# Peptides against a protein of PDB entry 7Q4I: the designs that were tried, part 185

Target 1, 281 residues: chain A of PDB entry 7Q4I
Amino acid sequence: HENSTIAERLYSEVRVLCWIMTNPSNHQKKARHVKRTWGKRCNKLIFMSSAKDDELDAVALPVGEGRNNLWGKTKEAYKYIYEHHINDADWFLKADDDTYTIVENMRYMLYPYSPETPVYFGCKFKPYVKQGYMSGGAGYVLSREAVRRFVVEALPNPKLCKSDNSGAEDVEIGKCLQNVNVLAGDSRDSNGRGRFFPFVPEHHLIPSHTDKKFWYWQYIFYKTDEGLDCCSDNAISFHYVSPNQMYVLDYLIYHLRPYGIINTPDALPNKLAVGELMPEI

## One batch from the design tools (peptide; made by RFdiffusion4, then SolubleMPNN)

Design b2_p25_5_s1 (from b2_p25_5, 17 letters changed)
Fold by OpenDDE base, seed 5:
Structure b2_p25_5_s1 (fold): chain B 281 residues (1-281), chain A 25 residues (1-25)
Amino acid sequence: as target 1 above (281 residues)
Amino acid sequence: DKEREEIYKRAEELAKKTDEEYKKE
């Protein structure tokens, strides 16, 4: 038996609504596996699609499908969340239907922050947006205040937020959020290790000489190490995770235990005031 | 190096496939 007392506490105190970007063709292929694995650990789980699916809990957003409509879908998703669910959670995670998330680790990262702080977290990239933006694939999480500002202040103003549905989804939301003074937070742990990852674990963990020409190294906002030093022991997300890999990760993270090793959680940090961020590492 | 490059290539391929899937929507 596991002692989940602290996890249960954080589940109640750091409420997370997870919305999953999906489409009708992926409801069965991908989305349902999110629901059966890490998605069940969200306080609220919603699948944002173009077709309703009551079995999946999918919402039909008033957008077309296709890569060129991802930005449109993101805008409508957050509009839907604001209208129906803004008080159901403190934090609002966007993930893809091939993103795997360790929600407990995300709650741990978010614990010190006020949901009334206009901030969002993810894998921060440096191009296009001055303060940076969060990689779409790694998933990103907005505070309640960030969602409010995005939907109420940014979206209605074409000068602040792109009105059409074209463009890179993660870049466009990053621009919009910056324009309403939502801060791009630092999701790294106290050792400076990342928590949100735009690729599968093996992509980050395998130590080798990395070609510095690889776009990722040019895009990352913070310097990162390779190998085991690449990733926090409390990593939050990985991308391009197949349905089968989701079950493997669930097993490895939540079931497989080395006998005789007891993991004791670190003490929770002090809570921050509204508007306050953790010191930069 | 080779193993890492293979992983990167695979990730890129997956990204492309994902993009294609979204385009086919």
Scores: peptide ipSAE 0.020, ipTM 0.527, DockQ to the pose 0.158
Fold by OpenDDE base, seed 3:
Structure b2_p25_5_s1 (fold): chain B 281 residues (1-281), chain A 25 residues (1-25)
Amino acid sequence: as target 1 above (281 residues)
Amino acid sequence: DKEREEIYKRAEELAKKTDEEYKKE
C-alpha cells in the first residue's frame, strides 16, 4: 500500500552498482544476507571475493585473503568494474558484507550530481589525507568519472597510487583519489547531519556518557552531534550490522509503519553541472 | 531527566550484549 513512484524514478535515473567486499568463508554467513536484504535494491549487485560463487554472483578476484589484502581486493574490484560494468551504472558503491545501506537515500543524495563529476561520498575522516578520505566500513560511493580516474590514471602510476596490496584500504584509495583530483564530497544533509556511519545505529543514536577520547571524534571530518541529532532522517549506511540485524532493519525501514503518519518526500533539487558541488553547509 | 537516563542506560546495556553476540560469530 505504498507509493514508490519517486523511488522508482530515482532507481532509473540514479543507477547504482553495489560491490560487496567479502571472502569465501562469509559467502553463506554474511554475503547471502546482504543479497536477501538491502543488496536487492541496487541496480547491480556484485560480490567481490577470492572464490567464485554462482549462487551468490561472487567474482573471484586475483587476490589473497586476509586483512592485509583488503587494499589489493579494492584495486582489483574497481579494475573489474571498469572493464565489465562501467556503463552499467552511474555510481559505484563499495560496502562490506556487514554494511547495511538504504539505497533510496543514497540515490536522493546523489541525484543532483553528474556521474561525470570526479567525486565520491561516504563518512569523511580527516587524518592522513588532506581533503579527507571516506571510512571503509561505512561504505563509499564513486561517480563513474571517479572510477575512471582511479583505474586509468591513478592505479597505473606508483607515484599516485600504492602498488602493493598492504595498508589501510580506505586511506589508500583516499590518497589515490586525491592524487587524481577526485573530490571528497560532503554527504551531510541540509541540517548538517551525517548519512554514512561506520558503526551500528545504536552506537550513534545513544549518547556516550563516558569517553570523549574515543578515536572516532578525532577522526570525523565534520562536527557531529550525539543522540537523535547524530543522524540524518535520510541516513544511508551503518556498519557492523549482523545478518539478523539486516533483516530487522529491513523490516523497520521498509515494512513497519506507524498508522496515520504519511511522509511526503521533499522536492528534488536542481541538477548540478559537471564539476559542480553542492554549497558548503 | 531520570527516566531518560534509565532508558539510555538500558539501551547501552542492550547494545553491548548485541556486540558481544556478533563478535562470537
Scores: peptide ipSAE 0.014, ipTM 0.457, DockQ to the pose 0.044
Fold by OpenDDE base, seed 2:
Structure b2_p25_5_s1 (fold): chain B 281 residues (1-281), chain A 25 residues (1-25)
Amino acid sequence: as target 1 above (281 residues)
Amino acid sequence: DKEREEIYKRAEELAKKTDEEYKKE
């Protein structure tokens, strides 16, 4: 009895390739649960690892394991995508193997934008990068043009992009993207509520869960509130989601329905020209 | 870079703690 016509339309018009940052030790523990839940709603799903796994559809990147190699993995992942999959999608999402994503909400946010616009979205942080950068844990999505600029223009130039594999991957890609004029977009909804979240829903929804001295409040680019107003009704991602919680979220979002409540989706906005962004809120 | 790593480590610890507390209730 569910009408998914508009979601099906967006699935076709806003094609998303999702690549998942993982490692061999997490293939069975975490990554497979992404594949069995939200990852199945991507147009293309690829797991980026250091070892091949045919069951998972994991790619073995030529990098070592550990946090110090995450930047190396990100560079190699996008190189791989550009070489093999750049035409398979319009948008390219990076997520962790403990990130949960509502892909339909991401398509809704991305709909007005041209994939030829050099832009990327996520949970924007203000430190280290002038225009801001997107939190790695919340996941971030690049347009096709952003991927092209990153791989073709930024990566080959040590002055534009760090050649070493060390460093915080989300900061480093943020620096590289800024240096090639890829814009750090605003992912907030029309009410100014965030869509990408670097923590579980509980951390954002429960007032006073964290001290205001918590680093997150100093890092966020846009002012946000705690409680129910923290998060868009069309939220896109949460981080530190356990495998079991992924199945719970999948059930709650896609299966559980309050009887008698009918949701009518808002009209789609007008499409933007190449290079155009949504107006500031 | 080290400072940031410590920040993220603290965030992960907080997330784990919250999950553990929820399971104990």
Scores: peptide ipSAE 0.020, ipTM 0.554, DockQ to the pose 0.089
Fold by OpenDDE base, seed 4:
Structure b2_p25_5_s1 (fold): chain B 281 residues (1-281), chain A 25 residues (1-25)
Amino acid sequence: as target 1 above (281 residues)
Amino acid sequence: DKEREEIYKRAEELAKKTDEEYKKE
């Protein structure tokens, strides 16, 4: 019998609304598989699309489809969340329909933080935004206060937030959030290992002779080691995960167990005050 | 460790194949 007592506690105390960026062509191909795997572990799961799908729980946002509309979709998604769901969760995760998320690990990371702290987490990139921004593909999670500031303070002001729907959505939200003093948090574990990953596990775990010229190394905000030390034991997300790989990951993470090895969970850290962050390592 | 290097090479090849398959779908 698996002891899930702590996970159940965190499920109740660290409520996460997950919204999935998708489109009508991907409802059956990708989004459905999110719903059938890791998405079921969110407290609330919403698919943000341009067409309604009652079976998927997809919302039709008033935006067009295409890469040039991703920023528009992100803005409308958070507006929708603020209007309808701001009190339904403490934290609000954006993920793509090919992102895989270990929600329990995210709850563990978020546990010490107040949802009233203006902060968001993800895979932090250094370009374009002074404090950094979170990679869109790896997924990023906003506190309730961060959502409030984004929707109420940033979006209505063209000087603070881009009114056009064009641009890289992750960069644009990063700019907006910085302009309203939402902090780009450090999602690394106590060993300095990353938790949000913009690629599949294989790309991070395997020291690829990736040319040091690979864009990722120039974009990553924190220095990351290659190999087995690249990734936290409590990793949260991976990107470019195929529908089939989502089921594989679900099996490996939640079902497959080595006999005789029982990991006792680490003790929960102390809760932080409003506005307080964990010390940077 | 040569054995470790071989394991990583094999894993990298597998990862590339998986990525290529995903991009084709």
Scores: peptide ipSAE 0.008, ipTM 0.494, DockQ to the pose 0.044

Design b2_p25_5_s2 (from b2_p25_5, 15 letters changed)
Fold by OpenDDE base, seed 5:
Structure b2_p25_5_s2 (fold): chain B 281 residues (1-281), chain A 25 residues (1-25)
Amino acid sequence: as target 1 above (281 residues)
Amino acid sequence: DEERKKIYEEAEKLAKEVDEEEKKE
């Protein structure tokens, strides 16, 4: 009973490969629930692990497990994508196995952009990287050109990209991408509301008595107000989403409907030229 | 915006109630 014509069009025109950061211990506990929920709405879904799992479609990357290897895993994941899948999609999303993503909202955000534009999107943080970097937990999406530049230009050059596998994954990729002139895009909607979130919806929607000293407010690149203006109606991602919460979100977003309310989608924006960004809000 | 505001106000109220219940346990 749903009219999905526009969503189907965007599925074809804005192709997204989603790769999920996981490990063998989380294949059954977390990753399979991504596959059963939001991951099914990606054009391609790959789980990046240290062990192969044919049921999950997990790839064994040549990296060790643990927090100290996340950067190594990210490098190998994008190498694998570039080698095997660079033409399978236009955009390449990194997410964690506890990230929930509304892929249709991401396609809507990405629609005006050329995949040949060297750009990436996510929850932009201001520290460590001049143009900013995207929070690892919120997930981030690279254009095809951004992946090419990362793998072909940045990774082979130790001066442009850290050769060691240690470090903060999101900061390190942010440095590498900046060094090859991949632009850190603005993922905010037309009202200046964020779309990628490094926490669960509750933490963003509810003005917590979080002290203004909470690190997030010091890290966020764009000043956002707490409360009602925190989140876009077209929000893309949330982090720290439990497996059970993924099913709840999937139900709430895709199944639960208030009877008699018809949501008419906004008109698609004009497409941008290669290298062009949306104007800053 | 007003409808969204009501939804968020209700959510905030519910969250506070849950937090208060969890603190009593």
Scores: peptide ipSAE 0.012, ipTM 0.440, DockQ to the pose 0.028
Fold by OpenDDE base, seed 3:
Structure b2_p25_5_s2 (fold): chain B 281 residues (1-281), chain A 25 residues (1-25)
Amino acid sequence: as target 1 above (281 residues)
Amino acid sequence: DEERKKIYEEAEKLAKEVDEEEKKE
């Protein structure tokens, strides 16, 4: 029997609403597998689509389908969350239907922060946005205050937030959030290791001779070492995870145990004041 | 660090072996 006492405490104290970016063609192919794996560990799970699906708990947003409408979906998703669910959680995660998330590790990262702090976390990229922005594929998590500022202050103002539905979703929300003084947080662990990953574990863990010209190295905000120091022991997310790989990851993370090895969790850090961030490494 | 390095080296070796087997199919 697993001792989940600390995880249960964090489940109560660090409430996470997860919304999944999906479409009707992926409800059965991808989204249902999120619901059956890591999505069940969210305090609230909502699938944001263009069609309603009562079995999936999918919401029909007033947007068209296609890659050019991802920014439109993100805007409408956060409007929907603000209207119906802003008090149901403290933190609001966007993930794709091929993102895998270790929600307990996210709660651990978020624990010291106030949800009233205007902050968001993810895999930080440096281009286009001065403070950086969070990679869309790796998923990103907004505080309750960040959602409020985004929906109430940014979205209604075309000078602060793009009114049309075109553009790179992650860049556009990053611009909007910067314009309302939502801080792009540092999601790295105490060793400087990343927690949100825009690729599958294999691509991050295996030092492939990735061409030094690979765009990722130009985009990453924090310098990460390749190989063993790439990834936190408390990693939060991976992208391009197939439905089958989600079940494999669920098994490896939550079921498979090496006999005789007991992991003792680190002590929880002190809580920060409203507006306070962890010191930069 | 050394133990992790060994794990990664083993994983890389295994990945190469799997890729070679998949190319034979």
Scores: peptide ipSAE 0.007, ipTM 0.436, DockQ to the pose 0.026
Fold by OpenDDE base, seed 4:
Order: structure tokens, then sequence, then C-alpha cells
Structure b2_p25_5_s2 (fold): chain B 281 residues (1-281), chain A 25 residues (1-25)
């Protein structure tokens, strides 16, 4: 009874490869639940690990496990993607094994952009990187050209990209991408509402009496509000989503409907030229 | 008001948990 024609069109025109950051201890605990929920809506889904898992479709990257190796894993993941999958998609999403993504909303945001534009999107943070960087937990999506520049131009040059595997992976990739002129895009909707979220919906939707000292308010690149105005109706991602919450979100987003309410999709925007971005709000 | 207060208390707890996790990364 649902008209999915426009979603099917975008599935074909805005091809997304999703790679999931995971480890062998989380293959069964977390990663399999991504595969069974939102990950099935990617055009290609790959789990990046230190061990191969044929049931999960996990790749064994030549990296150690632990927090100090996340940057190493991110570098090797994008090398692997560039070598084997660069033509399999137009856009390349990094997500964690506890990130939930509404892939259709991401395709809608990406639709006007050329994959040959050196751009990436996510929850933009302002510290450490002049143009900003995208929060690792919220997930971030690179254009095909951004992946090419990262792997071919940035990674081989220690002056442009950190050669060791230490550091915050999201900050380090943000530095590398800036150094090769990959633009940190604005993922907000036309109302200025965010689409990528580094926390669960509950944290963003409910005005927490969070002390103004909460680190998030110092890290966000764009001003955001709390409450119902925090989040786009076309939100893309949330972080710290438990395996059980992934199934709940899948039900609420894709199955549960209020009877008699029909959502009419907005018209697709005009496509941008190569190198062109949407104007900032 | 009491239900709203509980929601805010839970949100504050979640925010603290998240802040502690992010500081460890």
Amino acid sequence: as target 1 above (281 residues)
Amino acid sequence: DEERKKIYEEAEKLAKEVDEEEKKE
C-alpha cells in the first residue's frame, strides 16, 4: 500500500556504500543487528573488522583492535573501498556498529550533489579543524571524489595525513580531507535543522537540563536547538543505538503509520554542478 | 509536571553517560 517509486529512484541514482566500523567481539552483539535493520537499505554493506566473518560479510583489515587503532582502521577501510569498491557506489558512508541510519533521508540530502564534487557530510564539529570535521559516531559520508582524494592524495603524504594509527579517527580524517580540499558540507535541512546526530533521539529531542558546560555545545559547528526543533523531519543518523533500539526504530520509521496521515514527499531539488554546494543557511 | 521531570532526569542521565563515553575516546 506504500508508494516507494521515488525511494526506488533515489536508490538507483544515489548509490551508497555503507561500511560499518566493528570488531570481532561485536560481530554477533552489534554488527549483525545493523545488517538485519538499516544496513539492508544500503546499495552495498561492508563490515570493517580485524577478523573475517563470512556470515556478516566482514573484512579483516590489517590493523589491531582497540580505541588507539580506530584511525588505522579508518585508513585501511577507505584503502580497501578504493581498491575494490570505488565504482560500486557514488557515496561512501562510515558508521559505527551502534549507529542507526535512515538511508533514504541520506539519499535525499545527497541527490543534488555530484559524486565528483570533493565533499563530505555528517554532524559537523568545529574544534581542531578549521573548516570543521564530522563526528565519528554520527557517521559521515564521503563523495567518490572525496574518497579518491583521501586515499590517493592525502594518505601517502605524512604532511597531509597522519601516518601513525593513533588519535581520534574523525578528527584525523577531517584534517586529511581539509588538506586535500575536500569540503566539509552542511548537512542541515532548509530550516537549519540537523540530520546527523551523535546521540540517540531521546537526547536531542528532550531539552536536557544539560549545563551549558556540556562539551557538545562547544563542539557543534552550527547552532542547534533542543526539543522538537532540534531535528530534521528527514533526519539521517543517530548514535549509541542499542541492538534492540535498532529494531524499534525500524518498526517506528518503516512500519508504524498513523491512519489517514499521508506524507507527500517534497520535490527533488535541482542538481548542482560539479564542485557546487548548496548555499549555507 | 512530574512525568516531564522524570523525562528530563533521564535525559540528563543519558547526557552524562554520553559525555563520559566521548571523553574516553
Scores: peptide ipSAE 0.015, ipTM 0.535, DockQ to the pose 0.099
Fold by OpenDDE base, seed 1:
Structure b2_p25_5_s2 (fold): chain B 281 residues (1-281), chain A 25 residues (1-25)
Amino acid sequence: as target 1 above (281 residues)
Amino acid sequence: DEERKKIYEEAEKLAKEVDEEEKKE
């Protein structure tokens, strides 16, 4: 007997639109597997591409293909969301077509926050942006107010937001959001453990003798421990997840159960007022 | 110990592959 009452409540109260960054060459290879796994747990799922695909539910954005256009695609994706879908959700997740997301854990993290608070969450990096920015690969989630400020206040102003489509998309959106006073939130749990991960679980869980020179340790905004204490029990995302690994993760997280172990969820925290954040740890 | 070594070697390989992919972005 599975009790999903709290998950069902959060599905209704913390509405998430997930948009997936993809391209026509990856519709069948990658994006379809997102739709068949974790993407089905979003309140709304949209694939942002350069070509329409009715089977996938992909939108053709007015952008070219290639890595040099990722920032252009992100700008057009959020314009499309603002025009057509801003009232369909409270929170707006960007993910890649090789990102895996536990949407219930994201709803749990977001529950205390108002969607009218100008905030966004993800794996926070410290370079290039004073408040930090969120890693593109780990996925990042904007509040409804953050989307409004990005599209209405930042994008029309070349002094606030880069008009060119070139550059690292995650850094560029991070600059734009900072310039309109959207706050880079802390996504860590109460134990200081990360929830958004820019790599596969194996890379985070296994204490690799990663040379202290590995770029990741210079980029992370918050100090994280290595090994089993790296990751929250309520982790939200992993990146570089293959299509096959998505089905494995979906089985392990949602179907496989150790007999006789029942997890009781923690009580929901109190809701914050508009503009309030949880204290940083 | 040998199984742990294999897991660590695979993790290092994966870390290098990821670092190479991120450098291309």
Scores: peptide ipSAE 0.014, ipTM 0.531, DockQ to the pose 0.099

Design b2_p25_5_s3 (from b2_p25_5, 18 letters changed)
Fold by OpenDDE base, seed 4:
Structure b2_p25_5_s3 (fold): chain B 281 residues (1-281), chain A 25 residues (1-25)
Amino acid sequence: as target 1 above (281 residues)
Amino acid sequence: DEERKKIYEKAEEIAKKRDEEEKKE
């Protein structure tokens, strides 16, 4: 009998709306597998598409498909969330249809923060945005206040937020959020290990003979070591996860247990005041 | 190795596009 009491408490106290970036061609290929795995653990799950799908619970946003429309889709997704769902959750996760998320670990990270704090979390990248921006593929989570500022203050102002639908969606939202004083949080654990990952676990855990010239090392905001010390024991997300790998991860994380090893959860930290962040490590 | 290579290639493509966009702003 797994003692889920703390997880259940966090499910109620740290409400997460997950929206999934998808398209009609991926509804059956990818998005349905999110719904059948980790997406079940969100308080609310919405698929943002260009076509409605009642089986998937997909919303048809007024945007075209293609890579050049991802920013447009992100803007419309958050407008939709603000209009219909801003009070349904405390935190609002964007993920791709090939992102896997351990929602309980995200709730644990978010627990001390007020949803009224203008903050967002993810895999922080250094380029293009002074405070950094969160990698789109790793997924990123906005506080309720961050969503409000994005939709109400940033989007209506072309000087603060790009009106065109072109551009890298994660960079563009990062610029907009910075311009309305939404803070790019530090998602690392107390040991300085990352929680949001723009690649599959194998790419982070296995020291690759990757040339130090690999773009990722120039993009990461925080220096992380390769190998077993790369990743938090409370990791939140991985990207480029195939549909089959989602089921494998679901089994490994939620079903497979080593007999006789009982992990006692760490004590919950104290809650922070509105506007307060955890100290940088 | 091939799947890893594809992921890296895709990631590099994304990075290149971002770099090109930054140069235009």
Scores: peptide ipSAE 0.024, ipTM 0.645, DockQ to the pose 0.877
Fold by OpenDDE base, seed 3:
Structure b2_p25_5_s3 (fold): chain B 281 residues (1-281), chain A 25 residues (1-25)
Amino acid sequence: as target 1 above (281 residues)
Amino acid sequence: DEERKKIYEKAEEIAKKRDEEEKKE
């Protein structure tokens, strides 16, 4: 009983490859649930691991496991994508195995942009990188050109991109991308509301008497509000989502409907030229 | 680096608490 015509159009016109950061111990515990929920809405879904899993479609990258190897895994993941899948999509999303993504909302955000524009989107943080960087946990999406620049121009040059596998994954890729003139885009909606979130919906939606000293307020690049005004109606991602919560979110977003409320989608914006960004709000 | 470590530790603590609550179910 749903009209998915626009969503189907965007599925074809805004092709997204999703790669999921995982490890062998999480294949069954977490990654499988991504595959069974939001991951099925990607044009292509790949799990990046240290071990192959044919049931999951996991790739064994030549990296060790552990928190200290996340940057190494990200580098190898994008190398793998560039070598095997650069033409399979227009946009390339990194997510964790506990990230939930509304892919249709991401396609809507990306629609006006050219994949040949060197840009990437996510939850922008201000420290360490002049233009900002995207939070690793919230997930971030690179254009095809951004992937090309990262793999071909940045990774081979130790002056542009860290050669070792240590460091904060999201900061390190942010530095590399800045060094090859990949722009850190603004993912906020027209009302200035965020779309990528580094926490679960509950933490963003419920005004916590969070101490103004909470690190998040110092890290966010753009000012955000708490409560219902925190989040876009077209929110894209949440982090620290348990496997059970993924199924709950899938039900709430795609199945549960209030009777008599019909949402009319906004008109698609005009497409931008190569290299053009939406005006800052 | 230390502040970021505290961030991750707190996020992990929240995740662990959830995992423990799920195990009690």
Scores: peptide ipSAE 0.028, ipTM 0.571, DockQ to the pose 0.066; fails the geometry check
Fold by OpenDDE base, seed 2:
Structure b2_p25_5_s3 (fold): chain B 281 residues (1-281), chain A 25 residues (1-25)
Amino acid sequence: as target 1 above (281 residues)
Amino acid sequence: DEERKKIYEKAEEIAKKRDEEEKKE
């Protein structure tokens, strides 16, 4: 017997549209496994591709394929969302077809925020953007107002947003959002632990004798601990998750239970006014 | 771990591309 009353409430009150970055070669290999696992917990799930796929519910965006077109695909994806789906959700998550997301934990993080607040969340990186930007692979979530500002104010202005399709996707959207005063939020929990992760759980949980010169340590906006303290108990996303690992994670998170251990959720925080953020840690 | 190494190499390539693109601007 499971009590999901709070999760059901948040499903209704914190509506999330998830769009998945994919390509035709990955529809069957990766994207379908997102649809069969964590993607089913989104209020709406859309796959953004260069080819239509009715089985997957994939949209053919007017972009070419290749790593140099990821920024172009992101721009077209949010244009499509704004035109067709801006009222279907309160929050709009970008994820890759190898990102795994615990949508309930994301709703919990987002609950206090107004969707009319110009804010977005993810794994914050420091370089190139003054306020920081969110890692593309870890996934990032925009408020409805953030999407509006991005599509209506930023994209039409070449001075605010890069007009060509080249560049690093996550850096470019970060620049555009900063230029229209969309705030790069802090997604850490009350203990200062991260919720969005650019690697698989194992790589964050198990310290590796990696060189201190590893780029990740220079990129992270907030200081992070290694080991068990690396990750929030309410972690939201992991990247580089294989299709098989998605099913394993689904089983471990939603099905496997240690008998006799009952987890009681914390009380929901107070809602913030429009434009208000949670206090920084 | 070979899998970890492969993922890190892939991530390093992405980071390098960010650096290269930002140097062009």
Scores: peptide ipSAE 0.521, ipTM 0.925, DockQ to the pose 0.878; fails the geometry check
Fold by OpenDDE base, seed 5:
Structure b2_p25_5_s3 (fold): chain B 281 residues (1-281), chain A 25 residues (1-25)
Amino acid sequence: as target 1 above (281 residues)
Amino acid sequence: DEERKKIYEKAEEIAKKRDEEEKKE
């Protein structure tokens, strides 16, 4: 028997809408496994596709398929969310159909923040955008105010947001959000460890798995170490997680327990005022 | 944009290679 009282409280107080980037060819192969694993822990789960799927709860966005249309899908997805679901949640997570997310850890990170603060979180990268941008693969979460600003202020203005559907999705939304003064938050924990990861746990946890010349080390906004110090004990997301690995992660995180070890959650931090961020570590 | 696309493609290739290696193990 688990005591989930705090998790249940956060589920109610930190409402998260998760939208999953997918396509019709991945509805059965990938997306359904998100729905059967971590996606069930979102307050609302929507799959953004080019075809409707009532079994999956997939929405047909008016976009073409292919990598060149990811930015188009992101724009239409947030337009759809704003029109239909802006009041259904406080925070709006974008994830891929091969992203795994520990939603409780995300709620814990988000708890002190006001959803009326124009902020978004993820794995922050430093190139192309002055304040940084969040890696698309690691998933990123916008506050309700960030979504409003993106859809209402940025998208309608070609000077603020790219009107065509080309470009790197995560870079383009990062530019748009910066242009409407949505802040790129720091998602690191109190020890300076990352929470959003653009790769699987193994890639981050195993030292020397990547050469120091690996692009990731040049792109990461905050300096991070390899090995066990790479990752927060309250990590939020991993990318390139296969459907089978999603079930393994679900088992390991939510079912497998070492007998006699009781995890006591830390006290919740104080809530921040609107516009206030946690101090950077 | 092209550089970023190449980076994503490379990351996907790395992920695929790892998945293939895991299948061989």
Scores: peptide ipSAE 0.026, ipTM 0.555, DockQ to the pose 0.091; fails the geometry check

